# Ledger of designs, part 244: peptides against a protein of PDB entry 3V4L

Target 1, 386 residues: chain A of PDB entry 3V4L
Amino acid sequence: GQPLAKDKVALLIGNMSYWEHPKLKAPLVDVYELTNLLRQLDFKVVSLLDLTEYEMCNAVDEFLLLLDKGVYGLLYYAGHGYENFGNSFMVPVDAPNPYRSENCLCVQNILKLMQEKETGLNVFLLDMCRKRNDYDDTIPILDALKVTANIVFGYATCQGAEAFEIQHSGLANGIFMKFLKDRLLEDKKITVLLDEVAEDMGKCHLTKGRQALEIRSSLSEKRALTDPVQGAPCSAEALVRNLQWAKAHELPESMCLKFQCGVHIQLGFAAEFSNVMIIYTSIVHKPPEIIMCDAYVTDFPLDLDIDPKHANKGTPEETGSYLVSKDLPKHCLYTRLSSLQKLKEHLIFTVCLSYQYSGLEDTVEEKQEVNVGKPLIAKLDMHRGL

## One batch from the design tools (peptide; made by RFdiffusion4, then SolubleMPNN)

Design b2_p24_4_s1 (from b2_p24_4, 11 letters changed)
Fold by OpenDDE base, seed 2:
Structure b2_p24_4_s1 (fold): chain B 386 residues (1-386), chain A 24 residues (1-24)
Amino acid sequence: as target 1 above (386 residues)
Amino acid sequence: EELEELLEKLEKQLVSMDPQPHLP
């Protein structure tokens, strides 16, 4: 029979906004496009942007809690990275210059932990450079991996080579994701699918002699990303996994706020990523005596580090949200909450209504506090231990 | 010629993801 997955879980990390290193652009679009494709493949996807070392460790730990016997696990990483002695290191956004293995996450350590879960398939997609870091003389003594015939690595580039992004019109795509996305939905063994992606990349004049996909696999079975999930979660572990993932992806419900002046505001929420949410406000009712009114959000928790200059924009794009802007209501004010993983408490903020009456020169303000609990990834308490 | 010019434009849009750590 066709292989069945007990479940399918993916962790996608895109690091771009480095503190001490060159900023990247491709991870934004690549994580978003891959998230949408893996959702069509019935994956439970956790998508995270711009993680610190501590946040990356916690994201991996939460991902490992979703893994169990016969579950398909996929880890995607796009960002800075290096390879020393055949070990791949993912560089967090807070990594010092120069960084060392002690500041980075070793992919082979994550693989060891995934093998302890008795997973049905382990897929690593590493969209990073594979150059040696000459500032890191550490030879990681990795414990011997278990002999599991279920591992697939797709490296965006060859050992000792660079990965590239194509920058166009302020956005970028990674070269690897550009070719992967066209084939990812195909009902093929994952190693055959990646081999076809490697052929497509090898035919491209832009990448020929600069970047080539490397496939490393022990996969003995015909397993595909299209393999159906085994029916209704009959195990307690499958129920826990479903609840944990659902908890991390719960958006706040849309709210209708009523002000004393008779103005009604719709407050809405949209997920861009598991740690990135757009808040939008719209005026749904205005008394005719009110000539002008605006509804803005303020007084966010300090943990979110929200610059008021980037809040309450007339377009999603002005917040840096280019990906979900088509799915958002028009004629709102938009605020992008990045870094929801940092939220220690409930998301409490103020909605301010500024308005003017016909024939009065003075603006009037009314305020309402809103508590939406812990949105999205903030429910996992990714900072437990700071 | 037009294809080579298009390739040269696209080549200028390729950016390495190499962090190139520089000691201060």
Scores: peptide ipSAE 0.303, ipTM 0.753, DockQ to the pose 0.757
Fold by OpenDDE base, seed 1:
Structure b2_p24_4_s1 (fold): chain B 386 residues (1-386), chain A 24 residues (1-24)
Amino acid sequence: as target 1 above (386 residues)
Amino acid sequence: EELEELLEKLEKQLVSMDPQPHLP
């Protein structure tokens, strides 16, 4: 019969906003597009942008909690990285310059932990450079991997080479994702799919002699990303996994706020990523005596590092939300909450209504506090361990 | 010609994801 996955789980990490390193752009689009494709493949996808070392460790730990016997696990990483002695290191956004292995996540350590879960398939898609880091003299003493015959690595580039992004428009893919996305939905053995992606990359004049896909596989079975999930979650573990994933993707309910002046606003929420949410406000009712009014969001938790200069924008794009802007209501004020993984408490913020009456020069303000609980990834308490 | 110009334009926009750009 066709192979069945017990479940399918993916962790996608895109690091762009490095503190001490060059900023990237492609990981934003790459993580978003890959998230949408993997969701069409019935993956439970956690998508995270701009993680610190600690946050990356916790994201991996939470991902490993979703893995179990016969589950398909996929890890995608886009960001800075290096390879020393055949070990791949993902660079967190808070990594020092220079960084070392102690500041980074070793992919082969994650693989070891995935093998302990008796997974049905382990896929790593590493969209990072594979150059040696000459500042890292650490020889990782990796314990011998189990012979599970279910591992696939897709490296965006060959050993010792660079991965590239296209910085043409604010919404360009990395080279690897550009070719991967066109084939990812194909009902093929994952190694065959990646071989076809490698052939497509090899035909591209831009990447010829600069970047080539490398595939490492021990996959003895015909496993595909299209393999159906084994039917209704009959196991307690599958139910727990579904509930855990659902918690990480629960948006706050849209609210209608009523002010004393008789103005009504709609407060809405949209997920861009598992750790990135857009808040939007719209005026849904104005008394005729009120000539102008705007509803601003303010007083966010300090843990979110929200710059008021980037809040309450007239377009999603002005917040940096280029991907979900088509699905958002028009004529709102938009605020992008990045870094929801940093939220320790409930998301409490103020909605400030500024308005003007006909024939009065002075603006009036009314405020309402809103508590939306822990949105999205903030429900997983990614701070467990401090 | 248009494809070659587009390719040259895209080549100028290839950015390495290497945090350590080769010092020239």
Scores: peptide ipSAE 0.289, ipTM 0.745, DockQ to the pose 0.529
Fold by OpenDDE base, seed 5:
Structure b2_p24_4_s1 (fold): chain B 386 residues (1-386), chain A 24 residues (1-24)
Amino acid sequence: as target 1 above (386 residues)
Amino acid sequence: EELEELLEKLEKQLVSMDPQPHLP
């Protein structure tokens, strides 16, 4: 019979905005493109940008709670990284310079924990450099891995080599994602699919002698990312997984706000990533006696580090949102919340309507507080323990 | 020629994802 997954779960992490290291650009587009492809493959995808060490640990822990016997688990990482003694380390955005293994997440530790879940397939896609970190000679004492025949590593580059991004017009794409995306939807054994991606990279004159895909696999079965999910979730654990995933992807409902002056505002929400949301406001009704009016969002929770200078922009692109701008309504004011993982409380903010009456020189303001609960990833309480 | 110019242009757009840690 066709192989079945009990469920399919993916965690995608893209680190770009490093504090003490060079900023990257490719992880933004690469995490977004991979998220959309894995959703077409019926994966439950959590997509996270710019995580600290603590936030990365919690993201991995929440991902591991979604894993169980016969579940397909996929971890994608794009960012800075290194490889010491065959151990791969993902570098958080808050990592010191120089970083050590104690400041980083070891992929082989995550693999051990995935093997404890008796997963049906474990896929690691590591879009990072594999150079040695000469500032840390610490050999992690890893517990012995279980002998399993369901592991696949796709390394964007070979051992001791760099991974590259192509920068164009302020955006970038990773070399690995550029070739992976063209084949990811193919109904092939995952190792065969990755071998074809490696061949496509090997034919490219740009990457030849600079970056080569390395595949490590114990996969003895014909497993594909296209393998269908086994039917309706009948187990309590499957229902819990579905509820946890649904919570992490639930947007606030669009609201129609009515002000005392008779102006009506549409407040809307869009997900760019699991931790990145766009808020947009539009004036849907204005009394004829009001000549000018604007609807601003303000008074956000301090945990979100929202600079008012970057809020209430006339375009999504002015907020740094280049990916979802086509799906957003036009003629709004846009605000990008890029750190929803930091939200400890409900997202409460103020909608401020500034307006002018015909024949009055003075601008009038009306304010309305809005509580949208915990949006997206903030429902998982990633900060449980601080 | 056009392919070589395109390759040279793309090569100038390649950026390493190496963190290049610097000692303070």
Scores: peptide ipSAE 0.308, ipTM 0.759, DockQ to the pose 0.750
Fold by OpenDDE base, seed 4:
Structure b2_p24_4_s1 (fold): chain B 386 residues (1-386), chain A 24 residues (1-24)
Amino acid sequence: as target 1 above (386 residues)
Amino acid sequence: EELEELLEKLEKQLVSMDPQPHLP
C-alpha cells in the first residue's frame, strides 16, 4: 500500500542576523518559500528566524514534542554552520567569535532524539557550510544512533565545502533552496527527489565546481513528502499535537478601535513566520472636522527589542517585511515584530491616535491599550529556563 | 557572449555562507 504518515511536522530555522558573524540574507526567503511548500504538503510547519542558542534548543524541544511513532519529522536549517568529524553544527545568532560545539546545536544529537520518538521519516535539509571549524578541535562523543532505515540528509553542499546564496535585488536565495523548491511538491521517494535536485544543481553553470548537493540516506521504504496523513480518528496524541501546533500559529483577531474624536481604526495582524508578526493600522473612519490623523503603535514589551525608528512605516518593506507585503492591506502603518519567541507575557501595546482638527494648529492625542494575548510562537513559552 | 556576461554578473552575486570566524 502507499505509505502513510501518522502526521507531518517540520521545524524550519533561518539564522541571518548574527551578532559576531557576517549577516546572511538567503535564510529569510528560503524559510518562507519552504514553509509555503511544506504547508501545501500538509506539514505542520514551525518557521523561526534569528534564534539564540537557548531559543534554538527550545525550538528543537518543542518540535520533538510534536513527534511520535510514525510521524514524519523534517528539520530545515539555513544559516552559518560547520562540520567536524561528520557532525553538523548549526550556529545560533548569539554564537561567539570564534564559536565551538558548546555554542552550537549538533544535528546528530537531534536525530538521536527523533529516533527515540519512533518517527516514520526523519528528513534533515541543511543549508549551511560544511567546512571544518579549526577553532573547535573537540571530537564530540555522540551516542550510537539506532538502526532506523528512515533517515534522509540533504546537505546543500559537499563535506568540507561552502554553501552559497544569490544576492539579487536585495533578496537572496540559497542555491540549495533555488533548486529544491522546484521539485519539493513531486510525488517521489524523498531520496529520488533530492537526487533530481542534485542533477539540476549539477547542470547549473553557477554551481559547477562550487556547490553540489550531498544526499546521505538510510531509507528502506518508498517514503515521500507527499505521503498522505493517516485519516484515522485523532488519537489523544494527535489531538495534543494539533493543539500544540495550532497554538504556535494563532494570530490575534483584527480589532476595530473607536476613539472619542470619532475616528475608527482597524488593527490587523499578519504572520510572516512563527516568530515574526506584522501589525498594521488603518483609519477606516475619520470625521470631516479631522483634517489629519495617524494611528501609531507604541509601548511594546521591552523583551521584543522594538526600535521605534523601524515601527509605524508607510510600507511593509520599510519594516523589513518583503515577503507578505502582497497579502497585507494597503494604506496602513506597519510594524514588524521579529522576536515573538522573546515574549514572556501578553503582548500589550498602545495604539496612539495623533490628529488635528480643522482650524486648530495643535495636535491632539488619544491612546488605547491593546492586549492581544500571546501571538504565534509566544504561546509555547520558549523562555522556560532563564 | 550575453549569456557569459550574465553568468559572470550572477557569479559576482554568489556569496559564501561561510562565517569565516576570525580571532579578534
Scores: peptide ipSAE 0.286, ipTM 0.749, DockQ to the pose 0.768

Design b2_p24_4_s2 (from b2_p24_4, 9 letters changed)
Fold by OpenDDE base, seed 5:
Structure b2_p24_4_s2 (fold): chain B 386 residues (1-386), chain A 24 residues (1-24)
Amino acid sequence: as target 1 above (386 residues)
Amino acid sequence: EEEEKLEKELEEQLVSMDPQLSLP
């Protein structure tokens, strides 16, 4: 019969804004493009940018809670990384310079935990360098992996080689994602799909002798990312998994705020990633006696580290939001919240209306506090240990 | 010619993701 997945779950991590290491650009677009493709494949996708060690550990733990017997698990990572003794290490944004295995997440440890869940398929897509870290000679004592015959690694590069990004007009794409995206929707065994991606990369003159896809697989079955999800979630565990995923993707409802002066503001929300939200404000009604009015958002929780200089922009692009700008309403003020994983409390903020009456020189302000609860990934309480 | 120019412009835009470039 056609292979069936009990469910399909993906965790995508893109680390770019390193504290002690070179900043990357490709993970932004690569995580976004892969998120949209995996959603078309009926994956439950959590997409996270710029995670600390602690936040990465918690993201992996929450991902492992979504895994169960016969579930397809996909982990994608784009960022800095290394490979020592055949173990792959993902480097968090807060990693020291030099970093060690104790500051990093070992992919083979995650694989062990996925094998304990009796998953139907384990896919790792590692868009990182595979050079040895000469500052860390520690050999991690990993327990022996189970023989599950359901494992696929797609490494963006060969052992001991670099991965590259192509920087164009301030955006960048990883070379691996550039070729992967064109084939990802094909109804093929995942190893055959990755072999075709490797052939496409091998035809590119830019990558020839610099970067080549390595595929490591024990996959004994004809499993594809296109494999249909088995039926309606009838088990209590499947209902809990669906609820947990739905919580991580629930946006605040759009609000119509009414001020005493008779101005009406539409407050809206859009997800760029599971931890990145755009807030936008628009004036939907203005009394004729009010000549000018603007609606600003302010007084965000300190945990979000929002610089007011980057808030209330006339375009999404001025906030650093290039990807979702086409889906946003025009003629708003835009604010990007890029660290929703840090939110411990409810997202409470102030909407400040600044306005002027015809024939009065003085600007008047009215304020309304807005509580939108915990948006997106903030509902998972990834901070349950601090 | 246009492909070779595009390849050369893309080669100049290739950036290594190697974190060790920041190590002493």
Scores: peptide ipSAE 0.292, ipTM 0.732, DockQ to the pose 0.622
Fold by OpenDDE base, seed 3:
Structure b2_p24_4_s2 (fold): chain B 386 residues (1-386), chain A 24 residues (1-24)
Amino acid sequence: as target 1 above (386 residues)
Amino acid sequence: EEEEKLEKELEEQLVSMDPQLSLP
C-alpha cells in the first residue's frame, strides 16, 4: 500500500545573529521558505530563529514530545556548525569563541532520541559547514544507534567542506536551500529527491569545487515528504500532540481599541516565525476635529529586549521584516518581536495615541494597556527549567 | 555577458558559513 505517516512534524532552526562569531543572513530566508513548503506538505512546523544553547535544547525537547510511533520527523538547521569524528554539531548564537561540543548540540544525540520514539522517518537537513573544529579534541562516545532503516541525512556540503550563502539585495539564500526548494514538493522517495538536488547543485558554476550535497541514508522503504498523513487522530496522544502544536502557533486575535477622544485603532498580529511576531497598528477612525494622530506601542516586557528605536516603523522592512511584508496591511506602524522564546509572562504592552486638535498647539496623549497572553512559541514555556 | 556578469555578482556575494573564520 502507499506509505502513511501517523503525523508529520518539523523543527527548523536558523541561527544568524551570533554573539562571538560572524553573522549570517541566509538562515532567515531559508527557514522561512522551507517552513512554507513543509506546511504545503502537511507538516506541523516549528520555525525558530537565533536560539541560545538552552533555547535550542528546549526546542529539541519540545520537538521530541511531538514525535511518536510512525510519525515523520524532520530537523532542519541553518547556521554555524562543525563535524568532528562523523558527529555534527549545531552552534548556538551564544556559543563562546572558541566553542566546544559542550556548547553545541550534537545531531546524532537527537537522532538517538528520535529512534526511541519509533518514528516512521527521520530526516536531517544540515545547512552548515562540516569542517573539523580543532579547538574541540573531545571524542564523543555515542551509544550505538538502533538499526531502524528510516534515517536520511542531507548535508549541504561534503565532509571537511564549507557551506555558503548568496547575499543578494538584502536577502540571502543558502546554496542548499536554493536548490532544495525547487524540488521539495515532488512526490519522490526522499533520497531520490535529494539526489536530484545534488545533481542540480553539481551543475551550478558557483558551487563546483566549493560545495556539494552529501546524502547519507539507511532508508529501506519508499518514503516521501508527500506521503499522506493517516486520517482522523485515532489516539489520545495524537489529539494532545495536535493541541500542543496548535497552541504554539496561535496568534493573538486582532483588536479594535477605542480612545476617549473618539479615535479607533486596529491592533493586529502576524507570525514571521514561531518566535517572531509583527505587531501593527492602524488608525481606522479619526474625528474631524483631530488634525494629526499617531498610535505607537511601548512598555514591552524586559525579557523581549526591544529597542524603542526599532519599534513603530512606517514599513515592515524598517523593522527587518522583509518576508511577511506583502501579507501585512499597508499604512500601519510596525514593531517586530524577534525573541518570543524569552517571554516568561504574558505579553503586556501599552498602545499610546498621540494626537492634536484643530486650533490647539499642544499634543495630547491617551494610553491603553493591552494583554495578549502568550503568543506563538511563548505558550510552550521553553523556560520552565530555569 | 549578462549571465557571466550575474555569475560574477553572485560569486562576489558568496559568503562562507564557516564559524572558524572568527576563531583565534
Scores: peptide ipSAE 0.303, ipTM 0.750, DockQ to the pose 0.643
Fold by OpenDDE base, seed 4:
Structure b2_p24_4_s2 (fold): chain B 386 residues (1-386), chain A 24 residues (1-24)
Amino acid sequence: as target 1 above (386 residues)
Amino acid sequence: EEEEKLEKELEEQLVSMDPQLSLP
């Protein structure tokens, strides 16, 4: 019969905004595009940008809570990385310079933990460099992996090589994602799909002799990312998994705020990633006696590190949001919250209406506090321990 | 010609994701 997944869960991590290392660009688009494709494949996708070591550990732990017997697990990582002695290390954004294995997440350790969950399929897609880190001579003593014939690694590059990004028109794609996205929806055994991606990369003049996909697999069954989720009545475990995923993806409801001056504001929310949300404000009603009015968001929790200089922009793009701008309403002020994982409490902020009456030179302000609870990933309390 | 020019422009836009390029 066709293989069935008990469920399908993906964790996508894109690290770009390194503190002590070169900034990347590709992970932004790559995580976004892959998120949309995996959602079309009925994956429960958690997509996270710019994680610290601690935040990456917690994201992996939360991902492992979604895994169970016969669940398909996919981990994608785009960012800085290295490979020492056949162990792949994902570099967090707060990693020191130089970094070591103790500052990084070992993919083979994550695989061990996934094997303990008795998963139906384990897919790793690693869009990172595989050069040796010469500053880390530590030979990791990894525990022996279980003999499970359900593992697939897609490495964006070959052993000891670099991965590349294409910086075209201000947005960048990783070379791996450029080819992977065109085939990811195909109903093929995942190893066959990745082999076709490797052939496509090998035909491209840009990648020829610079980057080649490596497939490492132990996959005895014909499993595909297209494999249907088992439609049996949700076990208590499947219900818990669905609820946990739903928590991580619940946006605040859109609000209509009414000010004393008679101005009405629509406050809306959009998810760019599981930890990145756009807030937008729009004036939906203005009394004729008010000549100008703007609705600013301010007084955010300090944990979010929101620079007011990047808040309340006339376009999503001016906030650094290039991906969801087409789906956003026009003629708003936009604010991008890029670190929702850092939110320990409810997202409370102020909507400040600044306005001017006809024939008065002075601006008037009205303020309204808004509590939207814990949006998106902030519901998972990824900060339990700092 | 246009394809070779586009390939060459894209080649100039290939950036290594190697973090070690910043290591001392």
Scores: peptide ipSAE 0.301, ipTM 0.760, DockQ to the pose 0.626
Fold by OpenDDE base, seed 2:
Structure b2_p24_4_s2 (fold): chain B 386 residues (1-386), chain A 24 residues (1-24)
Amino acid sequence: as target 1 above (386 residues)
Amino acid sequence: EEEEKLEKELEEQLVSMDPQLSLP
């Protein structure tokens, strides 16, 4: 029969906003495009941007809690990285310059932990450079991996080589994701699919002699990303996994706020990523005596580090949200919360209504506090231990 | 000529993801 997945879970990490290293652009689009494709494949996807070392460790721990016997696990990483002695290191956004193995996440350590879960398939897609870090002389003594015939690595580049992004019109795609996205939905064994992606990349004049896909696999079975999930979650573990994933992807409900002046505001929420949310405000009712009226959001928790200069924009694009702007209501004010993993408490903020009456020169303000609880990834308490 | 120009414009858009390019 066709192989069945007990469930399908993916963790996607895109690091671009490095503190002490060159900023990247491709991880934004690549994580978003891959998220949408994996969702069409019935994956439970956690998508995270710009994680610190501590936040990356917690994201991996939460991902490992979603893994169990016969579950398909996929880890995608786009960002800075290096390879020493055949060990791949993902570089967090807070990594010092120079960084060492002690500041980074070792992919082979994550693989060891995934093998303890008795997973049905382990896929690693590493969209990072594989150059040696000459500032890190650490030889990681990794414990011997279990002999499992269910591992697939797709490296965006060869050992000792660079990965590249194509920058166009302010957005970028990684070379690997550019070719992967065209084939990802195909009903093929994952190693055959990646081999076809390698052929497509090898035919491209831009990548020829600069970047080539490397596939490392022990996969003995015909497993595909298209493999159906085994029916209704009959196990307690499958129910826990579904609840944990659903908890991390719950948006706040849209609210209608009523002010004393008779103005009604719609407050809405949209997810860009598991740790990135857009808040939007729109005026849904205005008394005719009010000539001008705007609804601003302010007084956010300090943990979110929100610059007021980037809040309350007339377009999603002015907030840095280029990907979900088509799905958002028009004629709102938009605010992007890009660091929901940092939220320790409930998301409490103020909606400030500024308005003017016909024939009065002075602006009037009314304020309402809003508590939306813990949105999206903030429900997982990714900072438990700080 | 137009293909070679498009190839060259696309080559100028290729950016290395190597963090070590910023090391002195």
Scores: peptide ipSAE 0.296, ipTM 0.723, DockQ to the pose 0.613

